# Peptides against a protein of PDB entry 4N3Y, part 66

Target 1, 83 residues: chain A of PDB entry 4N3Y
Amino acid sequence: ETRDQVKKLQLMLRQANDQLEKTMKDKQELEDFIKQSSEDSSHQISALVLRAQASEILLEELQQGLSQAKRDVQEQMAVLMQS

## One batch from the design tools (peptide; made by RFdiffusion4, then SolubleMPNN)

Design b2_p18_5_s3 (from b2_p18_5, 12 letters changed)
Fold by OpenDDE base, seed 3:
Structure b2_p18_5_s3 (fold): chain B 83 residues (1-83), chain C 83 residues (1-83), chain A 18 residues (1-18)
Amino acid sequence: as target 1 above (83 residues)
Amino acid sequence: as target 1 above (83 residues)
Amino acid sequence: SSILQQIQEQFEQLEQQL
């Protein structure tokens, strides 16, 4: 009976719409997650890069200090040897 | 006393070297972490993008199905109206 | 979301006409 068929199709249409809604929601959530994940990672990495740069600066300073200290020791040894 | 001064400088030099070693290690660990974090994030995001794409395909299919269902309902309504 | 809303509205209109 045609009327029954129409009603059946209406039900199927509603079911399809529900699935569409669900899928749209899921897609949006995934997109939001990707965006947030990217931003979080970027911020974290930036912070760590800055920290690494600070370490690099410290390394350079320490190396210079070590060189100077070595020279100072050598100078004082020379003085000692002369006394 | 010069000898005492030399010994003091030697100690300071050793301490500076220890700090340098520590800093070098820390720097390396940070660099490794940054690299690993970047790779992990990239892989995760890629997977999620693929999933989002699958959702997109499903959305398109569902939309087409909905359109067809609507047309079918309309056709059957027309038949009903003619009977 | 707008597309979904449009589809739903169109469906509801169809149901009302039935």
Scores: peptide ipSAE 0.034, ipTM 0.464, DockQ to the pose 0.007; fails the geometry check
Fold by OpenDDE base, seed 5:
Structure b2_p18_5_s3 (fold): chain B 83 residues (1-83), chain C 83 residues (1-83), chain A 18 residues (1-18)
Amino acid sequence: as target 1 above (83 residues)
Amino acid sequence: as target 1 above (83 residues)
Amino acid sequence: SSILQQIQEQFEQLEQQL
């Protein structure tokens, strides 16, 4: 019967709609996860970069200090050898 | 004594060198961590994007199917009303 | 989703008239 066929098609339509809604939700969850993950990673990386930069500054200071100490030792050794 | 002073400075030089080496190692570890973290995040995000794209394709297919089902229902309803 | 729901409601209304 045509009426039965219509009802069957209506059921199929509802099922398709349910699948669509589920897929839409899943997609949205994935997009939200990607966004949040990207933001979190960006913040973490930025913090680590800042820490690395601080270490770089310390490195430069230590290198300069080491160079100066080397020069001081060389100067004192020269004085000692002349005495 | 000058000799004692030289020995003291040599010790200070060794200590400074040790600190420098330690700081260099720490910096390198941070840089390596940043690099690896970035690569891992990039790969993860790419995989999730691909998954989202697959969901998008499915969404489009379901939407098209839904539209067709709607048309089919409407056609059958029209036939039923004419009978 | 709102549009889809509206379409389904319209079908149900038509079915009741038949």
Scores: peptide ipSAE 0.035, ipTM 0.457, DockQ to the pose 0.006
Fold by OpenDDE base, seed 2:
Structure b2_p18_5_s3 (fold): chain B 83 residues (1-83), chain C 83 residues (1-83), chain A 18 residues (1-18)
Amino acid sequence: as target 1 above (83 residues)
Amino acid sequence: as target 1 above (83 residues)
Amino acid sequence: SSILQQIQEQFEQLEQQL
C-alpha cells in the first residue's frame, strides 16, 4: 500500500542522510589530516635546510683554514731548507 | 725548532682535512634526507588528496540521491492524501 | 557543514509533513 511505500522511502531517506553525514565527516578528517601533515613536513624540512646551511658555513671555514695551514707548512718548509 | 714546527703544522693540516671530509659527508647526508623526506611526503599527500576527491564525488552522488528520495516521499504522500 | 545542516532541516520538515 501507499502508506507502506512512504514509510519505506522515509527509511531510505534517513539512511541516505546518515551515510551523507558520515562521508562528509570522513572527507573533512582527510582534509584536516592533509593540512596538518603538510605543515609538519614543511616545518621539519625547513629545520633541516637550516642545519644544512650551518654545515655549509662550517665547510667554508674549514676549507679556508685548510688552505691557510697548507700555506703555513710550505712557508716553514722553505725556511727549513734555507736555514 | 723549525723542523718540529713543520711536523706540528702537518698534523694540524691532516686533522683539518679529516674534519672537512667528515663535515662534507654529514652535509650530503642531510641533503639526501631532505630530498627523500620531501618526496615521500609529496606522494603521501597526493594520495590523500585523491581519496578526498573520491569522497567528494560520493558526497555529490549521495546528495543527489537524498534529494530524489525527498521528492519521491513527497509525491507518495500527495497520492496518499488524495486517495 | 552548512550543506548537511540544510539537508537535515529539509528532512525534518518532510518528516513533519508525514
Scores: peptide ipSAE 0.031, ipTM 0.465, DockQ to the pose 0.008
Fold by OpenDDE base, seed 4:
Structure b2_p18_5_s3 (fold): chain B 83 residues (1-83), chain C 83 residues (1-83), chain A 18 residues (1-18)
Amino acid sequence: as target 1 above (83 residues)
Amino acid sequence: as target 1 above (83 residues)
Amino acid sequence: SSILQQIQEQFEQLEQQL
C-alpha cells in the first residue's frame, strides 16, 4: 500500500537525517581537533625555540670566557718562565 | 705560587670546555626535536585533513540524498491524497 | 551510503507499483 510505503520512506528519511547530523558533528570535531593540535604544536615549538635561543646565548658566553681564560693562562705561563 | 695558579686555571678551562660541549650537544638535540616534532605534526594534520575532506564528501552526498528523498516523499504523499 | 542506496531502491520500487 502506498501509504505504508510513504511511512517507510519517512522513517528512512529520518534515519538518514540522523546519520547526516552525526557525520556533521564528527566532521566538526575533527576540524576542532586539527585547529587545537596546530595551536598546541605551535606553542610547544615556540617554547623550544626560546630555549634553544637561551642556550645559544650561553654558548656564546662560554666561548668568550674560554677564550679569555686561555689567554690568561698563556700569559701566566709566560710570566712563570720569565721569572 | 704562580705555577699552582696556572694549573688551577688549566683545570677550570677544561671544566668550562666540558660544559661548552655539553651545552652544544643539548642545543643540537633541541633543534633536532623541534624539526622532528614539526614534521610529525605536519603529517598528522595532513592525515586529519584528508579524513575531514572525506567526511565533507559524505556530507554532501547525504544532503543531496536527503533533499531528493524529501521531495519524493512529498510527491508520493500528494499522489496518495489525490487518489 | 547504504541508507541512500536503500532509499533509492525503495523509491524505484514504489515507482514501479504506481
Scores: peptide ipSAE 0.031, ipTM 0.454, DockQ to the pose 0.007

Design b2_p18_5_s4 (from b2_p18_5, 11 letters changed)
Fold by OpenDDE base, seed 5:
Structure b2_p18_5_s4 (fold): chain B 83 residues (1-83), chain C 83 residues (1-83), chain A 18 residues (1-18)
Amino acid sequence: as target 1 above (83 residues)
Amino acid sequence: as target 1 above (83 residues)
Amino acid sequence: SAILEEIEAIFEQLEAQL
């Protein structure tokens, strides 16, 4: 009868509402996680980029040093050959 | 004397070269790591975005279902009130 | 009447979330 039908519909509505609340919460948590993950990744990448840039500078300095050392050795060798 | 100086410079040059090779390797490894990290993060974020989109669809469906259920209950209540 | 009150409570909860 109608009363029983209403009771059934009430139950269905409660269940749907519970699921809605759960899903809304889960969605929000997921969005927060995505945001945090993106920020964390961005920070990590930025730090690594800075390190890479420092390494690049060091490489350039070492290369210049090697070139100078090579020239110095060559000059000393020339003196040795002449003596 | 000059010979000793050349020997010293040769040692310095070898040391510098070794450091250069090491630094070049380290830089390359860092660049590879950054690239891989970025790709991994991108894949992870994409997967999470898809999940979020699915949740959004579910939310919309649930909201529509709730609205319909409300209407159905109201109709049944009206019948009950009239009987 | 008890049914109506219960249904109204459900609707109020739903409306607050929509």
Scores: peptide ipSAE 0.031, ipTM 0.465, DockQ to the pose 0.073; fails the geometry check
Fold by OpenDDE base, seed 4:
Structure b2_p18_5_s4 (fold): chain B 83 residues (1-83), chain C 83 residues (1-83), chain A 18 residues (1-18)
Amino acid sequence: as target 1 above (83 residues)
Amino acid sequence: as target 1 above (83 residues)
Amino acid sequence: SAILEEIEAIFEQLEAQL
């Protein structure tokens, strides 16, 4: 009968609504995750870039120091040979 | 004596060179990691965006279906009340 | 959605009975 059919449709409507609400929640969670992931990655990359820059400075200092040391050693060797 | 000093300096020079080589390696590894991290994050974000878009389409379909179902139920209820 | 498809089918049946 029509009455029973209406009741069935009402139940199905509720079920569909529940699915809608669930899907809305899932979508929101995905959006939040994307946002958080982007921010986290951005911060991590920035930190790594800074570390790389610090390493670059150290490398430059080491290279300069090595060059100076080499010169100093050569000078001392020359003195030694003259003595 | 000068000779001993030269030998000491040579040792220090070798040690500094070893440190330089190590630091160069570390820097390269950091750069490689940054590159890979950026690419991986980009791909992951893109995939998540696509998933979110698919979810959005589903939501639109559900909403449309629910609206129609609601109208149909209301119509059937009206018929029932008239019978 | 399976639910939507089922709803549509029921509606079609109801409409046919009217």
Scores: peptide ipSAE 0.029, ipTM 0.466, DockQ to the pose 0.007
Fold by OpenDDE base, seed 3:
Structure b2_p18_5_s4 (fold): chain B 83 residues (1-83), chain C 83 residues (1-83), chain A 18 residues (1-18)
Amino acid sequence: as target 1 above (83 residues)
Amino acid sequence: as target 1 above (83 residues)
Amino acid sequence: SAILEEIEAIFEQLEAQL
């Protein structure tokens, strides 16, 4: 019966529309999540890079100081042995 | 006494070296962490982008289907009214 | 840093005693 078929089609149409709206919402949330996650990661990585760079500077200073200290100690030891 | 001073310097040198090695380790761990975190984020974002694209396709199909269904229902209603 | 400063001080003392 055609009238019943129309009613069935209307129901299916409503159901499909509900799914459409839900899917649109999900898509938007996903895009927002991607954007936020990317920004958060970018900030975190930048901070970590700066920290690593600071460590690099410290290491260079320590290496230079240690090398000098070693030389100086050796020199003093030589003096002691020669005295 | 010079000999005692040399011993003190040797101790300080060892301590400084220990700190150097520790800092080098920390730096390496930080770099590894940055790399891993970046890769993980990249993979996750890529997956999410693909998911969003799939949703886009679905939405397009649903929109097209809904438009057609609406037209079909309207046509059937017209037939009923004219009969 | 602090260790290096102390090392420098020790070296200065050593030099003075030589």
Scores: peptide ipSAE 0.028, ipTM 0.466, DockQ to the pose 0.006
Fold by OpenDDE base, seed 2:
Structure b2_p18_5_s4 (fold): chain B 83 residues (1-83), chain C 83 residues (1-83), chain A 18 residues (1-18)
Amino acid sequence: as target 1 above (83 residues)
Amino acid sequence: as target 1 above (83 residues)
Amino acid sequence: SAILEEIEAIFEQLEAQL
């Protein structure tokens, strides 16, 4: 009967509303997660980039030091051979 | 003596070179890691964005459905009251 | 860096002895 049908529809309406509210919450949480994840990645990548840059500087220093060391060793060898 | 000092310098030169090579490798691995990590994050974020978009579509459908359901309930209530 | 510093110290010593 119509009365029972109305009651059924009211129940379904409430259930649909509950689902809507749940979905809205889930969507918001997902968006927040994406934002936070992106920020975390950005921070980590920035730190790693800085580390790479520090390594670059160290490499340059080592290369220069090695070149000089080679020259100095050669010089000392020359002295030794001439003595 | 000078001869022993030269030998010491040669050893240190070799050690420094080994350190250089190690550092070069480490730097390259770090750069590769950064690149890969960024790509992984990008892929994950893209997937999550698509999921959020799907949720948006579902929300719109639910909202429309709820509005229609409300109208249907009101119509049935009117019939019931007039009967 | 530490190796380079040590090398530099050795060179300074060698130069003083020559």
Scores: peptide ipSAE 0.026, ipTM 0.464, DockQ to the pose 0.007

Design b2_p18_6_s1 (from b2_p18_6, 13 letters changed)
Fold by OpenDDE base, seed 3:
Structure b2_p18_6_s1 (fold): chain B 83 residues (1-83), chain C 83 residues (1-83), chain A 18 residues (1-18)
Amino acid sequence: as target 1 above (83 residues)
Amino acid sequence: as target 1 above (83 residues)
Amino acid sequence: RRQEILAQLEQMAVQHQA
């Protein structure tokens, strides 16, 4: 019966529309999440890079200090041998 | 006393060397961590992008379906009016 | 190597912003 078919199609239309709206919302939320996550990652990486660079500076300073200390010890040993 | 100074400097040298080694290890660990973190982030972002694209496809399909359903309902209503 | 690693990280950071 055509009348019953129309009613069925109307229900299907409503269901489809509801699903469409839900999907649109979900898509937007996902896009927002991706954007935020990407920004967070970028900031985190930058921070870690800076930390690594700080460690590099410290390492270089320590290397220089170690070299100097070695020279100082050698010099003092020479003094001991001469005295 | 020079001898005592030498002993002190030797201790300082050992301490400096220990610190240097520790710092080198820490630096390496940090680099490894950054690398791994970046890879994880990249993979996660890619996965989320794919998910978003899937949602987009679904949305387009639903839109088409909705449009068709609307047309079908209209056609059936026309039949009812003519009968 | 350090410079290469830093460059790679920077590149990844830029890509994540896209």
Scores: peptide ipSAE 0.032, ipTM 0.476, DockQ to the pose 0.012
Fold by OpenDDE base, seed 1:
Structure b2_p18_6_s1 (fold): chain B 83 residues (1-83), chain C 83 residues (1-83), chain A 18 residues (1-18)
Amino acid sequence: as target 1 above (83 residues)
Amino acid sequence: as target 1 above (83 residues)
Amino acid sequence: RRQEILAQLEQMAVQHQA
């Protein structure tokens, strides 16, 4: 009877350890996925920030240029009206 | 001797099961984190895409306006030079 | 509007790096 109990417990232990190893592997895979995903997102976001900043600079330049152009037109119109 | 072996195996089994439960819980927490993180990122990215598109439209309008303004100035200058 | 986008992107970048 005791011998049979030992064998049963040994089997149960093996099964538990097998399941543990499987679960630990799965956990590690998820951790790796999270790490990789985070890094990928960080890099992409950084690139987008740079692009957005470049566009911001261009936008500011265009706005300034447009304002100046409008002022120049108004000045020329004033001169024409005085002629 | 066999009795001692049974007790030892029972202890080992309990320890293995405890570790298994802990690991499974940790795995579940990671899965939940991944799910939540993915959803949050998706929503934020979508919002930023829309805003970026709005800025793109504005940029195009400003570029067109600037070009037109420059043409208008040139036209007025030509008229002035002919006077 | 663009500045807000930049700020949001930067915030997301920091969060993803953490």
Scores: peptide ipSAE 0.040, ipTM 0.364, DockQ to the pose 0.011
Fold by OpenDDE base, seed 4:
Structure b2_p18_6_s1 (fold): chain B 83 residues (1-83), chain C 83 residues (1-83), chain A 18 residues (1-18)
Amino acid sequence: as target 1 above (83 residues)
Amino acid sequence: as target 1 above (83 residues)
Amino acid sequence: RRQEILAQLEQMAVQHQA
């Protein structure tokens, strides 16, 4: 009976459409999650890089200070030996 | 008094060296953390990409099914109208 | 747009592994 078949197909079509909408929503949520995750990671990495750079500057300053201190000690020792 | 000055400078030098070593350690730990974080992010992104791709395939299949169902319904309706 | 985003993510993943 064609009428009954049409009714059945209409139901199936509605079901398929509902499933499609659901899946589209899920996909969109996944994409949003990925985007957010990527942004968060980028921000975190940037912050960590800045911290590393700050540490690098400090290390360089300390090394310079250490070198200067060493020279100063050596100079004073030389003076002491001469006196 | 030069001797006392030398002693003081030696102490300062030791302190500076200790601070340098500490900072070097901290920097290394930070670099290791950044590296690990980057690797973890890469793995996670890859997994999410695969998931998104799977969802894409499903959506495409559903769209195809929906289109076919729509055509089937239209065909059956045409038959019904002719009868 | 979606394909572009996926491509960008894949590129980032590769870069992070390098």
Scores: peptide ipSAE 0.033, ipTM 0.467, DockQ to the pose 0.011
Fold by OpenDDE base, seed 5:
Structure b2_p18_6_s1 (fold): chain B 83 residues (1-83), chain C 83 residues (1-83), chain A 18 residues (1-18)
Amino acid sequence: as target 1 above (83 residues)
Amino acid sequence: as target 1 above (83 residues)
Amino acid sequence: RRQEILAQLEQMAVQHQA
């Protein structure tokens, strides 16, 4: 009976160790995934920020162009009224 | 001729304004997309962190269980040797 | 608001990189 109990406990110990190793692997994979996901997100966000900055520059140029066009129209209208 | 030029410039002004409005819309959509993406990533990362923490707790419990099992086996082996 | 959003996004990018 005692011998059988020892064998049973040894089996349980092996099972527990196997589960521990599996869980350690799973945890490592999860941490690696989180790290990779964060890096990917960082790179994507950086790229999108650059695109947004380019858009901002374009908007500023368009605003200046629009203001200039408005002034040009006003000047030509003045010339027209003088003719 | 001057009158025609004024009409041309007015058309160009309207076109420029339309382009400006379009670009402003595009920029807003980009910003909204980035914001949404960041929020989604944040929530996902938070969920994964919680899962990792749960895994850590499980690992600690398994390690303790393994240590206890080892001690139990040793104790039973000692009893067995005394019989 | 546009500049604030860009600044916030840049900050988030740096945080994710670290």
Scores: peptide ipSAE 0.040, ipTM 0.478, DockQ to the pose 0.011

Design b2_p18_6_s2 (from b2_p18_6, 11 letters changed)
Fold by OpenDDE base, seed 4:
Structure b2_p18_6_s2 (fold): chain B 83 residues (1-83), chain C 83 residues (1-83), chain A 18 residues (1-18)
Amino acid sequence: as target 1 above (83 residues)
Amino acid sequence: as target 1 above (83 residues)
Amino acid sequence: RKEEILAQLEQMLVEHQA
C-alpha cells in the first residue's frame, strides 16, 4: 500500500537525518579538538623555547665566568712564580 | 697570601665548571624533550586528520543517502496524490 | 645545533597551522 510505503520511507528519512546530524556533530567536535590540540602544542613549544633560551643565556654567562676565573688563576700563578 | 688565593680560585673554577656541565646537560635534555614532543604531536595530528577524513567520507555517503531517500519519498507522495 | 632544532620546530608549527 502506497500510503504505508510513504510512511515507512518518511521514517527512514528521519533516521538517516538523525545519523547525519550525529555524524556532523562528531566531525565538528573532532575538528575543534584538532584545532585546540594544535594551539596547545604551539603554546607549549613556545614556552619550552623560551626556557631553552634562558638556559642558553646562563650557559654563556657561565662560560664567561669560567674564562675570567681561568685568567685570574693564571695571573696569580704567574705572580707566585715570580716571587 | 698568593698561594692560598690561587687555591681558592682553582676551587671556584672547578665549581663553575661543574655548574656549566650540569647546565649543559639540562639544556640537552630540554632540547631532546622538545624534539620528541614535536614529533609526537605531529604523529598525533596526522592520525586525527585521517580520522577526520574518514568522517568526511561517511558524511558524504550519508548525504547521498538522504538525498535519495528524499527523492523516493517525494515520488511516492506524488503517486499517492494521483490515486 | 639548537638553531636547527628551533628552525625545524618553527617550520612544523607553520605547517600545522596552514
Scores: peptide ipSAE 0.029, ipTM 0.449, DockQ to the pose 0.012
Fold by OpenDDE base, seed 1:
Structure b2_p18_6_s2 (fold): chain B 83 residues (1-83), chain C 83 residues (1-83), chain A 18 residues (1-18)
Amino acid sequence: as target 1 above (83 residues)
Amino acid sequence: as target 1 above (83 residues)
Amino acid sequence: RKEEILAQLEQMLVEHQA
């Protein structure tokens, strides 16, 4: 009976260790996934931020150009009205 | 000796099971973190994409409007100067 | 005619907003 108990416990131990190794492997895979996903998202967000900033700068330049153009036309009209 | 072996195996089994439970808990926490992080990143990226697209549309409209306005003013001024 | 052109230019300036 004791020998049978030893054999049973040995089997249970092997099964537990196998499951432990599997679970540890799965955990490591998840950690790797998290790391990679985080880096990918960070890069993508950074790229989008830069794109948005570039568009913002261009918008500001266009607005300034438009305002200046309007002022120039107004000045020209004033000169024409005085002639 | 057999009894000592049984006791040793029982201890090892308990330790293995404890470690297994801990590892499984950690794995679950990582899965939850991945899920939450993925959702957060997805929402943020979507918002940035929409923002970038809105800016792009506005830029195109401003460029078109500016070009048209300049052409119109130039044409009218030319007519005015010829009168 | 000159006055009309000026009025048109003024309107264009007002309508074209950034």
Scores: peptide ipSAE 0.017, ipTM 0.342, DockQ to the pose 0.094
Fold by OpenDDE base, seed 5:
Structure b2_p18_6_s2 (fold): chain B 83 residues (1-83), chain C 83 residues (1-83), chain A 18 residues (1-18)
Amino acid sequence: as target 1 above (83 residues)
Amino acid sequence: as target 1 above (83 residues)
Amino acid sequence: RKEEILAQLEQMLVEHQA
């Protein structure tokens, strides 16, 4: 009777230990995944931000060019009307 | 001559405006993408953190159970040796 | 033709901001 109980408890202990080890591994993998995912996202976002900034510079140049072109057209219109 | 220049400038102005509009659209799309990507990542990471926390609780329970089982086995061993 | 071109240019100027 007591001997059987000890054997039963030994089995339960082994099962619990196996589950503990598995859970520890799973937790570690999850933490590593979160860390890696965060780093990857950070790098991707940074790259996209740089592209957006480059586009912003181009936009400003185009706006300036457009304004200059508008002024040039106005100047030529004035000349044309007077001719 | 002047007339031809005005026509040329009109074309240049149209082209510049078209490019400006396109670039504005592209920039907006990029900004929206960055925003959405960041939100999606944030939600995903939060969900994973919650799962990790749940696993941590389970780990603690298993460790406690394992310790208790160990004590129970020791107690039964003592009884067994005395019988 | 000159008047037509001027009208077109005027329209472009109105449509452009600032």
Scores: peptide ipSAE 0.046, ipTM 0.490, DockQ to the pose 0.005; fails the geometry check
Fold by OpenDDE base, seed 2:
Structure b2_p18_6_s2 (fold): chain B 83 residues (1-83), chain C 83 residues (1-83), chain A 18 residues (1-18)
Amino acid sequence: as target 1 above (83 residues)
Amino acid sequence: as target 1 above (83 residues)
Amino acid sequence: RKEEILAQLEQMLVEHQA
């Protein structure tokens, strides 16, 4: 019967609309999550890169100090041998 | 005394070298961590993007279905009014 | 070599931000 069929279709329409709204919400949340995750990762990586750069500077200083120390030892050994 | 000074400098040299090696190791580990973290994030983001795209497809299908359902209801209502 | 590694890390950062 047509009346019953209309009522059924109205219900189906409501169900479809509810599902649509739910899906739209879920999609938006997912997009926001992706955006936030990417930004957080970017910040973390940036901080770690800066830390690595600081370590590089320290490494260079240590290498320079090591080279100088070696030269100093060599010089003192030469003096010792001459004395 | 020169001999004592040489011994002192040799010790300092050893200490400096040990620190250098430690720093080099730490730096390498940090670099590896950054690399791995970036790769993991990239994979995760890619997977989530694909999921979002799937949701987009579903959304489009639902919208189409909703439009069709609305048209069907309108048609049946017209039939009902004519009967 | 060290400079190259740093450059690679910086490049990865840029690519990640893009």
Scores: peptide ipSAE 0.027, ipTM 0.453, DockQ to the pose 0.011

